# Designs tried in a protein design run: peptides against a protein of PDB entry 5TUV. Part 67

Target 1, 107 residues: chain A of PDB entry 5TUV
Amino acid sequence: KEVIDRLRYLKAEIEDLELKERELDQQKLWLQQSIKNVMDDSINNRFSYVTHEDICNCFNGDTLLAIQAPSGTQLEVPIPEMGQNGQKKYQINLKSHSGPIHVLLIN
Target 2, 107 residues: chain B of PDB entry 5TUV
Amino acid sequence: AQECQNLEVERQRRLERIKQKQSQLQELILQQIAFKNLVQRNRHAEQQASRPPPPNSVIHLPFIIVNTSKKTVIDCSISNDKFEYLFNFDNTFEIHDDIEVLKRMGM

## One batch from the design tools (peptide; made by RFdiffusion4, then SolubleMPNN)

Design b2_p15_3_s1 (from b2_p15_3, 5 letters changed)
Fold by OpenDDE base, seed 1:
Structure b2_p15_3_s1 (fold): chain B 107 residues (1-107), chain C 107 residues (1-107), chain A 15 residues (1-15)
Amino acid sequence: as target 1 above (107 residues)
Amino acid sequence: as target 2 above (107 residues)
Amino acid sequence: MFVFNIKSDPSILHS
């Protein structure tokens, strides 16, 4: 029957798609590890920076803060709440566990 | 049959997940390429200048950029070990990660 | 704790 044949076809295709999805998952893990290895390389690490000019070329007309922090640093931006004076509080909370945070004012 | 329809729905879901994962892999590849291009640019620039850039003229990865109006007042509280930062703004701000910056730089 | 106010003065943030 056509329905039985269609069921067999769909089941076989889904099985192939499951294999493909697992392959992509594995590729993602290996690629992430590759990126980590490249960035952690001592020579690459020395040259892993942008300049003030780079940042200024990317953004215009505003105050720019550059915040350099170690990987794994926690960044929290709470939903603005009204302060006691009736002013909304806009905040950024940073917490590092592995090293100091460095801040630069660009503009 | 109902079973055939159920399998077709499942097949479609899997196809969409695979497409999303393929896109994510492409993004990771572009990130790795951008980083390698950044390193190459900086190495070449330092070779031409015969010196590294001044210490406070560059921002090392990983970093974030905070963008706000020039009229925004920013207060910052820093822990003694510089592991914790609290920023207070009297107005809204935007946050951009280093990946976005590299994209804007054309890396 | 160190507290500072930012008003377009880059020298403050380098400390």
Scores: peptide ipSAE 0.044, ipTM 0.871, DockQ to the pose 0.036
Fold by OpenDDE base, seed 3:
Structure b2_p15_3_s1 (fold): chain B 107 residues (1-107), chain C 107 residues (1-107), chain A 15 residues (1-15)
Amino acid sequence: as target 1 above (107 residues)
Amino acid sequence: as target 2 above (107 residues)
Amino acid sequence: MFVFNIKSDPSILHS
């Protein structure tokens, strides 16, 4: 009897949680669309940039590459493998589908 | 009962997913705010300067930052249309997206 | 493919 009651309670709670999860999914979808709309606005797009100084202030003392690419650009970082010369291979593969990729050496 | 235990596990899993989704939603809100702040900053700065920044002095969103040692040797191969890039590093590197940069900038 | 070493000739990145 206690087990049966617990089962009923759990099932009801799970249904409520499922509804909550769907609500959050919908909210995320709407917010993502809102962000997209804001970023795609012509005025916002014109001013959607950072400076070299901004980047330098965010990072300390290393070589910094800035890679600007269209949204949706494919970014792949293969698992490092041992090369023929005995050193590990560290790679970044970029593939854009909608426009050119631009690379800047910051420092 | 085993069925009761299974439902309790499922309930807990759903609760964790909901928590994660709530956190992600909050992050999206912060991203939107950060972007708007960035745009406002840049717009104000250009108004004061009465001119846009030089084209190669800024990094437009979306972008990523690659951070590596000053001693790291970086080789790059680029397609003719600049749609495909292959970077080779002789040592490890870090990748940071524009969202993280905006966070570090305090936007 | 055009290949270059960033450390050797960083100016190529702006081409």
Scores: peptide ipSAE 0.043, ipTM 0.869, DockQ to the pose 0.037
Fold by OpenDDE base, seed 2:
Structure b2_p15_3_s1 (fold): chain B 107 residues (1-107), chain C 107 residues (1-107), chain A 15 residues (1-15)
Amino acid sequence: as target 1 above (107 residues)
Amino acid sequence: as target 2 above (107 residues)
Amino acid sequence: MFVFNIKSDPSILHS
């Protein structure tokens, strides 16, 4: 009897959780679209930048490269493996499909 | 009893997914807020300066920051159209996206 | 394809 009641309760709760999860999925979708819309706005886009100072204030003591690339640019960072010369390969591969990539040396 | 246990496991799994999704939503909200704050800051700054920043003095979103030691040697191969980049480092590096930068900026 | 070393000529990043 208790087991049966527990089963019924659990099943009902799971159904409620399914509804909640779907609600969250919908909210995420709309929020992502909202962010896209905000960023694609002409005025917002005009002012969607950071300065060299901004970057320098975020990082200390290292060489900093800023790589500006269009959305959708493919970024590959292979697992460091031994190269032909016996040295590990630390590399970044970038491939853009919608515009040029721009690189800045910040620090 | 076994069925109860199975459902309880499922319930817990769903609860964890919901928790994760709630966290992800919060992150997206913060991203949107940060972006709006960035735009507002830049608009105000340009109004005060009565001019836009020089084009090569800012990093437009989206971007990434590559952080590496001052001693790291970086080689780059660039396609003629600047759509493809290959970076080779002789040592390790870190990559930070613009979202993280905005966080570090306190946006 | 153009190849450069950032330490040898960092200005190339802006070319």
Scores: peptide ipSAE 0.041, ipTM 0.867, DockQ to the pose 0.036
Fold by OpenDDE base, seed 4:
Structure b2_p15_3_s1 (fold): chain B 107 residues (1-107), chain C 107 residues (1-107), chain A 15 residues (1-15)
Amino acid sequence: as target 1 above (107 residues)
Amino acid sequence: as target 2 above (107 residues)
Amino acid sequence: MFVFNIKSDPSILHS
């Protein structure tokens, strides 16, 4: 009786969890679309920027590059490998398909 | 008994997935809030200044920040259409996305 | 293709 009751309880709980997981999946999809719509809004897009001061307040004492690129731009960071001079190569590869990339040096 | 154990393992697995999905959903909510706060801040600032910021003084979303030592030598190769960029560093670097920047800004 | 060193000519970043 105890085992049977436990089995029934667990099965019922798992069923409820399945429903909860599906609910969360739908909420995620909805929210992702909502974010996209908000960011694509013409007014929001006009004001979707940060300043040099904003960046400087977030980071200290280093060389900072700000790379602005269109949505969907591919970012690749290859695994460092040894160069001809015995120095490791550290690289960033950017490929945009919808517009030019803009780079700013932040002091 | 073994069936109960199997179901308990499955229950725990589902609970962990739900927890992860709840966390991801919360992250998306915070991203949307941060973006809306950024837009509101910028709209208010431009309204107070009665002018937009200079074009080269702001970084439009989406963007990334590359952080490296002041001693790091950075070479950049740019395609003719500016759709492809290759950065070479002689030392390590960090990459931060715009979402992280907004978090650091307190948006 | 254009190649530049950021330390030697940072102004190119805005070109």
Scores: peptide ipSAE 0.039, ipTM 0.869, DockQ to the pose 0.036

Design b2_p15_3_s2 (from b2_p15_3, 6 letters changed)
Fold by OpenDDE base, seed 1:
Formats: sequence, C-alpha cells, structure tokens
Structure b2_p15_3_s2 (fold): chain B 107 residues (1-107), chain C 107 residues (1-107), chain A 15 residues (1-15)
Amino acid sequence: as target 1 above (107 residues)
Amino acid sequence: as target 2 above (107 residues)
Amino acid sequence: MLQFNVKADPSILHS
C-alpha cells in the first residue's frame, strides 16, 4: 500500500513537472522573439550603441579593441599552437556573410 | 521499490532542468531590460546634445571587446570587402560580448 | 588582403 501510494504520488508530480517544463520552453521562445523584435525596431536600432567612455569604464589598464560585426558573424579562436618561429600563435578569425566588419582601437 | 527509485531519479532530473530553464529565462529578461535602458540613455543623451554622436565615437551592437596587455603586439589582416578579419597576437587576450559589457555598465 | 599593426594609433584601423 505504501509503495503503491508513493508510485502514484511520484507519477503525478512528474506529470506536473512536465507541464511546467513545457511552459518554460514556451516562455523562452516568446521572450526570444520579443527580444528580436525590440532589437530590430528601427528606432531602437538607431540607439543601440555604446561609447568609448562606456568601454573604458568597464575595463582598465589594457589595450581594447571593439569589433562590430553583423549578427551571425563567425568567430573562431583556435587553440594556441607553436608557430614556425617557435612562438605560440594567438589568433582570432572573423568571417561575416552579410556585411562588413568594423574595428575600433579604444586605447 | 526499484520503480520508486527510478521515478525519484527522473523527478530530480526534471527539477534540475526546470531550475536551469528558469535561470536562462531570467538572463533573457535582464538582457532585454538592459537593452531598453541603453536605448533610453542614448536617446536622452542625443536629445540633450541636439546631435547624434560622431560615427567613430560609438560601437553599434552587436559587438565584441578584445582585451589584451598594452605590451601585446597585434597584427591584423583584412579582406578587401572587410568581410574577413584575421588577428594575430603575440600574447594572450580576453573576449567579452556586448551582453557582458551592458552588465558591467549597470544597464 | 591588407595587413597592418594596430599597436598604437587607432587611425590605422580606420584607413
């Protein structure tokens, strides 16, 4: 009796959790679409930027590059390997398919 | 019973997934709020200045920030159409996305 | 392909 009751309880709880998980999945989907809509709005897009001051306030004491690229741009950071001269190679590869990439040296 | 144990494991698994999904949803909400705050700030700033910022003074979303030592030598190769970039560093670097920058800005 | 050093002058990236 106790085992049977526990089984029924667990099955009912799992069913409730499944419903909750599906609800969260739907909420995520709707929110993602909402974010896209907000960012793609022409007025919002006009004001979707940060300044040099903003970046400088976020980081201290180093060289900062700002790389602006279209959404979907491919970013590759290969594992550092020894170069032909015996020096480790630290690289960033960027490839855009929809527009030019713009780079700024902040400091 | 073994069946009870199996269901308890499944229950725990679902609870953990739900927790993760709730966290992801919260992050998306914060991202949307941060973006809206950024837009509002910039809109107000341009109204006060009665002009848009100079083109080379701002970084439009989406972007990334590359942070490296002041001593790091950076070489860049760019395609003619600026769709492809290759960066070579003689030392390590950090990459930060625009979402992280907005967080650091307190948006 | 254009190759350059970005060490000091931000103008290099805008050329």
Scores: peptide ipSAE 0.033, ipTM 0.868, DockQ to the pose 0.035
Fold by OpenDDE base, seed 2:
Structure b2_p15_3_s2 (fold): chain B 107 residues (1-107), chain C 107 residues (1-107), chain A 15 residues (1-15)
Amino acid sequence: as target 1 above (107 residues)
Amino acid sequence: as target 2 above (107 residues)
Amino acid sequence: MLQFNVKADPSILHS
């Protein structure tokens, strides 16, 4: 009897959790769409940029490259492998399909 | 008893997923807020300056930042159409997305 | 493909 009651309780709770999870999934979908809409707005798009100063304030003492690329650009960072010269190769591969990639040296 | 235990494990798993999804939603909300704040800042700045920034002085979203030591040697190969880039570093680097940059900017 | 060293000529990044 006690076990049966516990089972019923747990099953009911799991059903409630399933509903909650679906609600969160829907909220995520709507929020993602909202973000896309905001970013795709012509006015917002015009002002969707950061300055060199902005970047420099975020990072100090290092070489900074800013890579502006269209959404969907493929970014590959292979696991560093030993090159023929015995040096590890640290590499970034970028491939865009929708527009040119622009690179800026910040500092 | 065993069925009860199995359901309790499932319940806990679902609770954790819900928690994760809630956190992800919060992150998305913050991203949207940060973007809106960025746009507002830039609009205000351009209004005060009565002109847009020079084209090559800003980094338009979406972008990534590559951070590496000042001593790191960076070689780059680019395609003629600038759709493909190959970066070679002689040392380690970090990659930061625009979302993280906006966070660091305090947007 | 064009090859360049960032340290050698940063301006190439804009070319």
Scores: peptide ipSAE 0.033, ipTM 0.866, DockQ to the pose 0.036
Fold by OpenDDE base, seed 4:
Structure b2_p15_3_s2 (fold): chain B 107 residues (1-107), chain C 107 residues (1-107), chain A 15 residues (1-15)
Amino acid sequence: as target 1 above (107 residues)
Amino acid sequence: as target 2 above (107 residues)
Amino acid sequence: MLQFNVKADPSILHS
């Protein structure tokens, strides 16, 4: 029957899709580890930087702060609340656990 | 009939999930390529100049960029060990990670 | 804790 054949087809396809999804999951994990290894390489790490010019070319017309912090640094942006004068408070909280944070005013 | 419809819904759900995972994988690949291109660019530039850039002229990864209006007043509080930073803005701001910056740089 | 206005004296960031 047509319905039975369709059911068989769909079940087989779903099984194939499950295999494909697992393959993608494994590839993702592998690639994530690969990226980590590449970034942690001593030579690559030495050259892992951008210039002020690079940043300025990416953004226009605003004040730019560059915040360099170790991997794993906590970044918190609280929900804006009203201050004493009725002005909303916009905040960024940074906390590092492995090294100092460095901040540069770009423009 | 109903079972067939249920399986078709499940098939579509899995296809969408696979599509998302494929997109995420492509993004990771591009991130790794961008990083490698950055390193290569910097290595070549330093070889040509026969010297590294001045220490305060570059921003080392990982970093974030905060951009806000030129009119925004920014106050910063820094812990003694420079492990904790509190930024206060009197207006809205945007945060961009280093991955986005590398994309904008065309890496 | 050190407090400063970034616009007023950005050099403090390197102190």
Scores: peptide ipSAE 0.033, ipTM 0.866, DockQ to the pose 0.035
Fold by OpenDDE base, seed 3:
Structure b2_p15_3_s2 (fold): chain B 107 residues (1-107), chain C 107 residues (1-107), chain A 15 residues (1-15)
Amino acid sequence: as target 1 above (107 residues)
Amino acid sequence: as target 2 above (107 residues)
Amino acid sequence: MLQFNVKADPSILHS
């Protein structure tokens, strides 16, 4: 009896949680679309940039590369493997499908 | 009894997913706010300067930042159309997206 | 493929 009642309770709660999760999923979709609309606006797009100074203020003491690429650009970082000379290979692969990639050396 | 335990585990799993989704929504909201603040900053700055920044002085979104030691040797191979890039590093590096940069900027 | 060393010739990045 007690076990049966607990089972019923748990099943009902899980169903409620499923509803809540779906609600959150819908909210996410709505918000993502909202962000997209804001970013795609012609005026906002015109001003959607950072400066070299902005970047330098965010990082200290290192070499900084800024890579500007269209949305949807593929970014791959292979697992470092030992090279022929005994040096590990550290790589970044970029592939764009919608426009050129632009790279800047910040410092 | 075993079924009850299984459902309790499932319940906990769902609760954690819901919590994670709530956090993700909050992050999206912050991203939107940060972007709007960036746009406002830049609009105001250009109005004050009465001119846009030089084309190569800014990094347009979306972008990533690659951070590595000053001692790191970086080799790059670029396709003719600049749609494909291959970076080789002789040491480790870090990648940061534009969202993180905006956070660090305090947007 | 165009190859270059970023440290050796940064100007290539802007080409």
Scores: peptide ipSAE 0.033, ipTM 0.866, DockQ to the pose 0.037

Design b2_p15_3_s3 (from b2_p15_3, 6 letters changed)
Fold by OpenDDE base, seed 4:
Structure b2_p15_3_s3 (fold): chain B 107 residues (1-107), chain C 107 residues (1-107), chain A 15 residues (1-15)
Amino acid sequence: as target 1 above (107 residues)
Amino acid sequence: as target 2 above (107 residues)
Amino acid sequence: MFVFNVKGDPSILHS
């Protein structure tokens, strides 16, 4: 019967999709570790930077702050709340656990 | 049959999830390529110049870019060890990570 | 803790 055949087909396909999904999960984990290894390499780390010109070419017309911090630094942007004068408070909270944070005004 | 319909829904759900994972994997691949291209660019540039760039002229990864209006007033509070930063803005701002910057740079 | 206005004196960022 057509229904029975369709059921068999769908079940088989779903099983194949499950295998494919697991394969992708493993590939993701592998690639994430690969990226970490590449970035942690001493030579690569030495050249892991952008210039002021690079940043300026990516953005225009506004004030730009570059904030360099160690991996794992916590970034918090609280929901804006009203201040004493009725003005909303826009904030960025940064906390590093591995090293100092460096801030540059680009333009 | 109802069972057939249920399996078809499940199949579609899995297909969409796989599609998302494939997209995420591709994004990671592009990130790694972009990083490698950045390193290669900088290595070549320093070889040509026979010197590294000035320390305060570059932003080392990882970093974020904060973009706000030229009219925005920015106040910053820094801890003694420079591990904690509090930024206050009197207007809205945008945050861009280093991955996005590398994309905009065409890496 | 040190407080500064970025718009007022950006050089403080490197202090």
Scores: peptide ipSAE 0.042, ipTM 0.868, DockQ to the pose 0.035
Fold by OpenDDE base, seed 1:
Structure b2_p15_3_s3 (fold): chain B 107 residues (1-107), chain C 107 residues (1-107), chain A 15 residues (1-15)
Amino acid sequence: as target 1 above (107 residues)
Amino acid sequence: as target 2 above (107 residues)
Amino acid sequence: MFVFNVKGDPSILHS
């Protein structure tokens, strides 16, 4: 009796959890679309930027590069390997398919 | 019973997935709020200045920030159309996305 | 392909 009751309880709870999970999946999908709509709005897009001051306030004591690229730009950071001269290679590879990439040296 | 144990494992797995999805949803909400706050800030600032900022003084979203030592030597190779960039560093670097920057800005 | 050294002069990236 106890085992049967426990089984029924667990099955019912799992069903409820499945419904909750599907609800969250749907909410995420809607929110993602909402974010895209907000960011793609012409007025919002006009004001979607940060300043040099903003960046400097976020980071201290180092060289800062700001790289602006279109959405979907491919970013590759290879595992550091020894170069031909015996020095480790630290690289960033960027490839855009929809527009130019812009780079600014902040400090 | 073994069947009860199996269902309890499944229940726990679903609970963990739900928790993760709730966290992801909250993160998306915060991102949207941060973006809206950024837009409002910039809109107000430009109204006060009665002009947009100079083109080279701001970084438009989406972007990344590369942070490295002041001693790091950075070489860059750029394609003619500026669609491809290759950065070479003689030392390690950090990469931060625009979402993290907005968080650090307190948006 | 254009190659430049970023160290020392921020204006290089604005050209």
Scores: peptide ipSAE 0.044, ipTM 0.870, DockQ to the pose 0.036
Fold by OpenDDE base, seed 3:
Structure b2_p15_3_s3 (fold): chain B 107 residues (1-107), chain C 107 residues (1-107), chain A 15 residues (1-15)
Amino acid sequence: as target 1 above (107 residues)
Amino acid sequence: as target 2 above (107 residues)
Amino acid sequence: MFVFNVKGDPSILHS
C-alpha cells in the first residue's frame, strides 16, 4: 500500500537525519575542543581580558559589576520570591571550586 | 496513517534540531574569532604601551557583567577564601556573559 | 562571611 511505502520512506529519512545530527554533534565537540585549546594557551590566556572602558562602551547609564571567576563556577539566580518584609528577593549565588572570585565595580 | 503522521512530526522535529545545531556551530566559530581578535588587540596595545595594564584595570575571562539601576542597592556576602559570593539586590538586574560583551565590542 | 554594601564602599570589592 501507499501508506506502507510512505512509512518505509519516512523511516529511512529519519535514519539519515540521525546520521546528520550525529555528524553535527561531532563537529561541535571538535570545535569546542579547539576553542578550549586556544583559550588555554599560555600566550592567549595572558591577553584574554577586557578593560573598564570596553565594558562601559557596551552598557549605558547603570551600575555595572564585573565578576571574574574560574571556568566551572556555579552561577545561580533563584526565582524571585517575596521576602518577609514584602520585598521580592533578587539575588545571585556564586560558588567556585577552582579559584577565587574577583568582583569589580566598573562605574 | 496515524503512524505516518507521527513519523512526519518526528521528521520535522529532527530537521529543526539539525538547523539549531548548525546555528550553534556558527556561533562557536564566531566566538573563537572574537576571542582571537581580542587577544590580538591586547597584544598590540601592550606592545605600543610597552607595558601591561595595571592588574585591577582589566577583567580577565571568563567573567560576567551584572547590570542594574543606579538606584539598586547591592549587598554582597563573601566567604573568607572568596570562593563563595552571595549578592542581594533590592531590584531587578541583568546578567551578561563575556561572549555577549565581546559581541558588543565588535570583536 | 563578610557583608558589605557595594554602593556604600566599593573599595571592599578590590580587597
Scores: peptide ipSAE 0.044, ipTM 0.868, DockQ to the pose 0.037
Fold by OpenDDE base, seed 5:
Structure b2_p15_3_s3 (fold): chain B 107 residues (1-107), chain C 107 residues (1-107), chain A 15 residues (1-15)
Amino acid sequence: as target 1 above (107 residues)
Amino acid sequence: as target 2 above (107 residues)
Amino acid sequence: MFVFNVKGDPSILHS
């Protein structure tokens, strides 16, 4: 009897959790679409930028590259492997399909 | 008894997924707020200056920031159409997306 | 394909 009651309770709870999870999935979907719409708005797009000062304030002491690329640009960072000279290779591979990539050296 | 245990494991798994999705949703909300704040800041700044910023002084979204030591040598190979970039570093680097930058900016 | 060294002159990336 106790086992049967526990089973019923667990099944009911799991059903409720499934509903909650689906609700969250829907909220995420709608929010993602909302963000996209906001960013694609012509006025917002015009002002969707940061300055060199902004970047410099966020980072200090290092060389900074700013890479501006269209959404969907492929970013690949291969696992560092030993090169021919025994030095590890540290690489970034970028491939855009929607437009040119722009790179700025901040400092 | 075994069925109860299986359902309890499933319940716990779903609870963890829900928690993760709630966190992800909160991050998306913060991203949208940060973007809106960025746009508002830039609009106000341009209104005050009565002009847009110089073209090379800003970085348009989306972008990434690569930071590395000042001693790091960076070699770059670019395709003719600038759709493909190959970066080689002689040392480690860090990559930060625009979302993280906005967070660091306090947007 | 164009190759350049980023270390140093930032103007290389601006043009």
Scores: peptide ipSAE 0.046, ipTM 0.868, DockQ to the pose 0.037

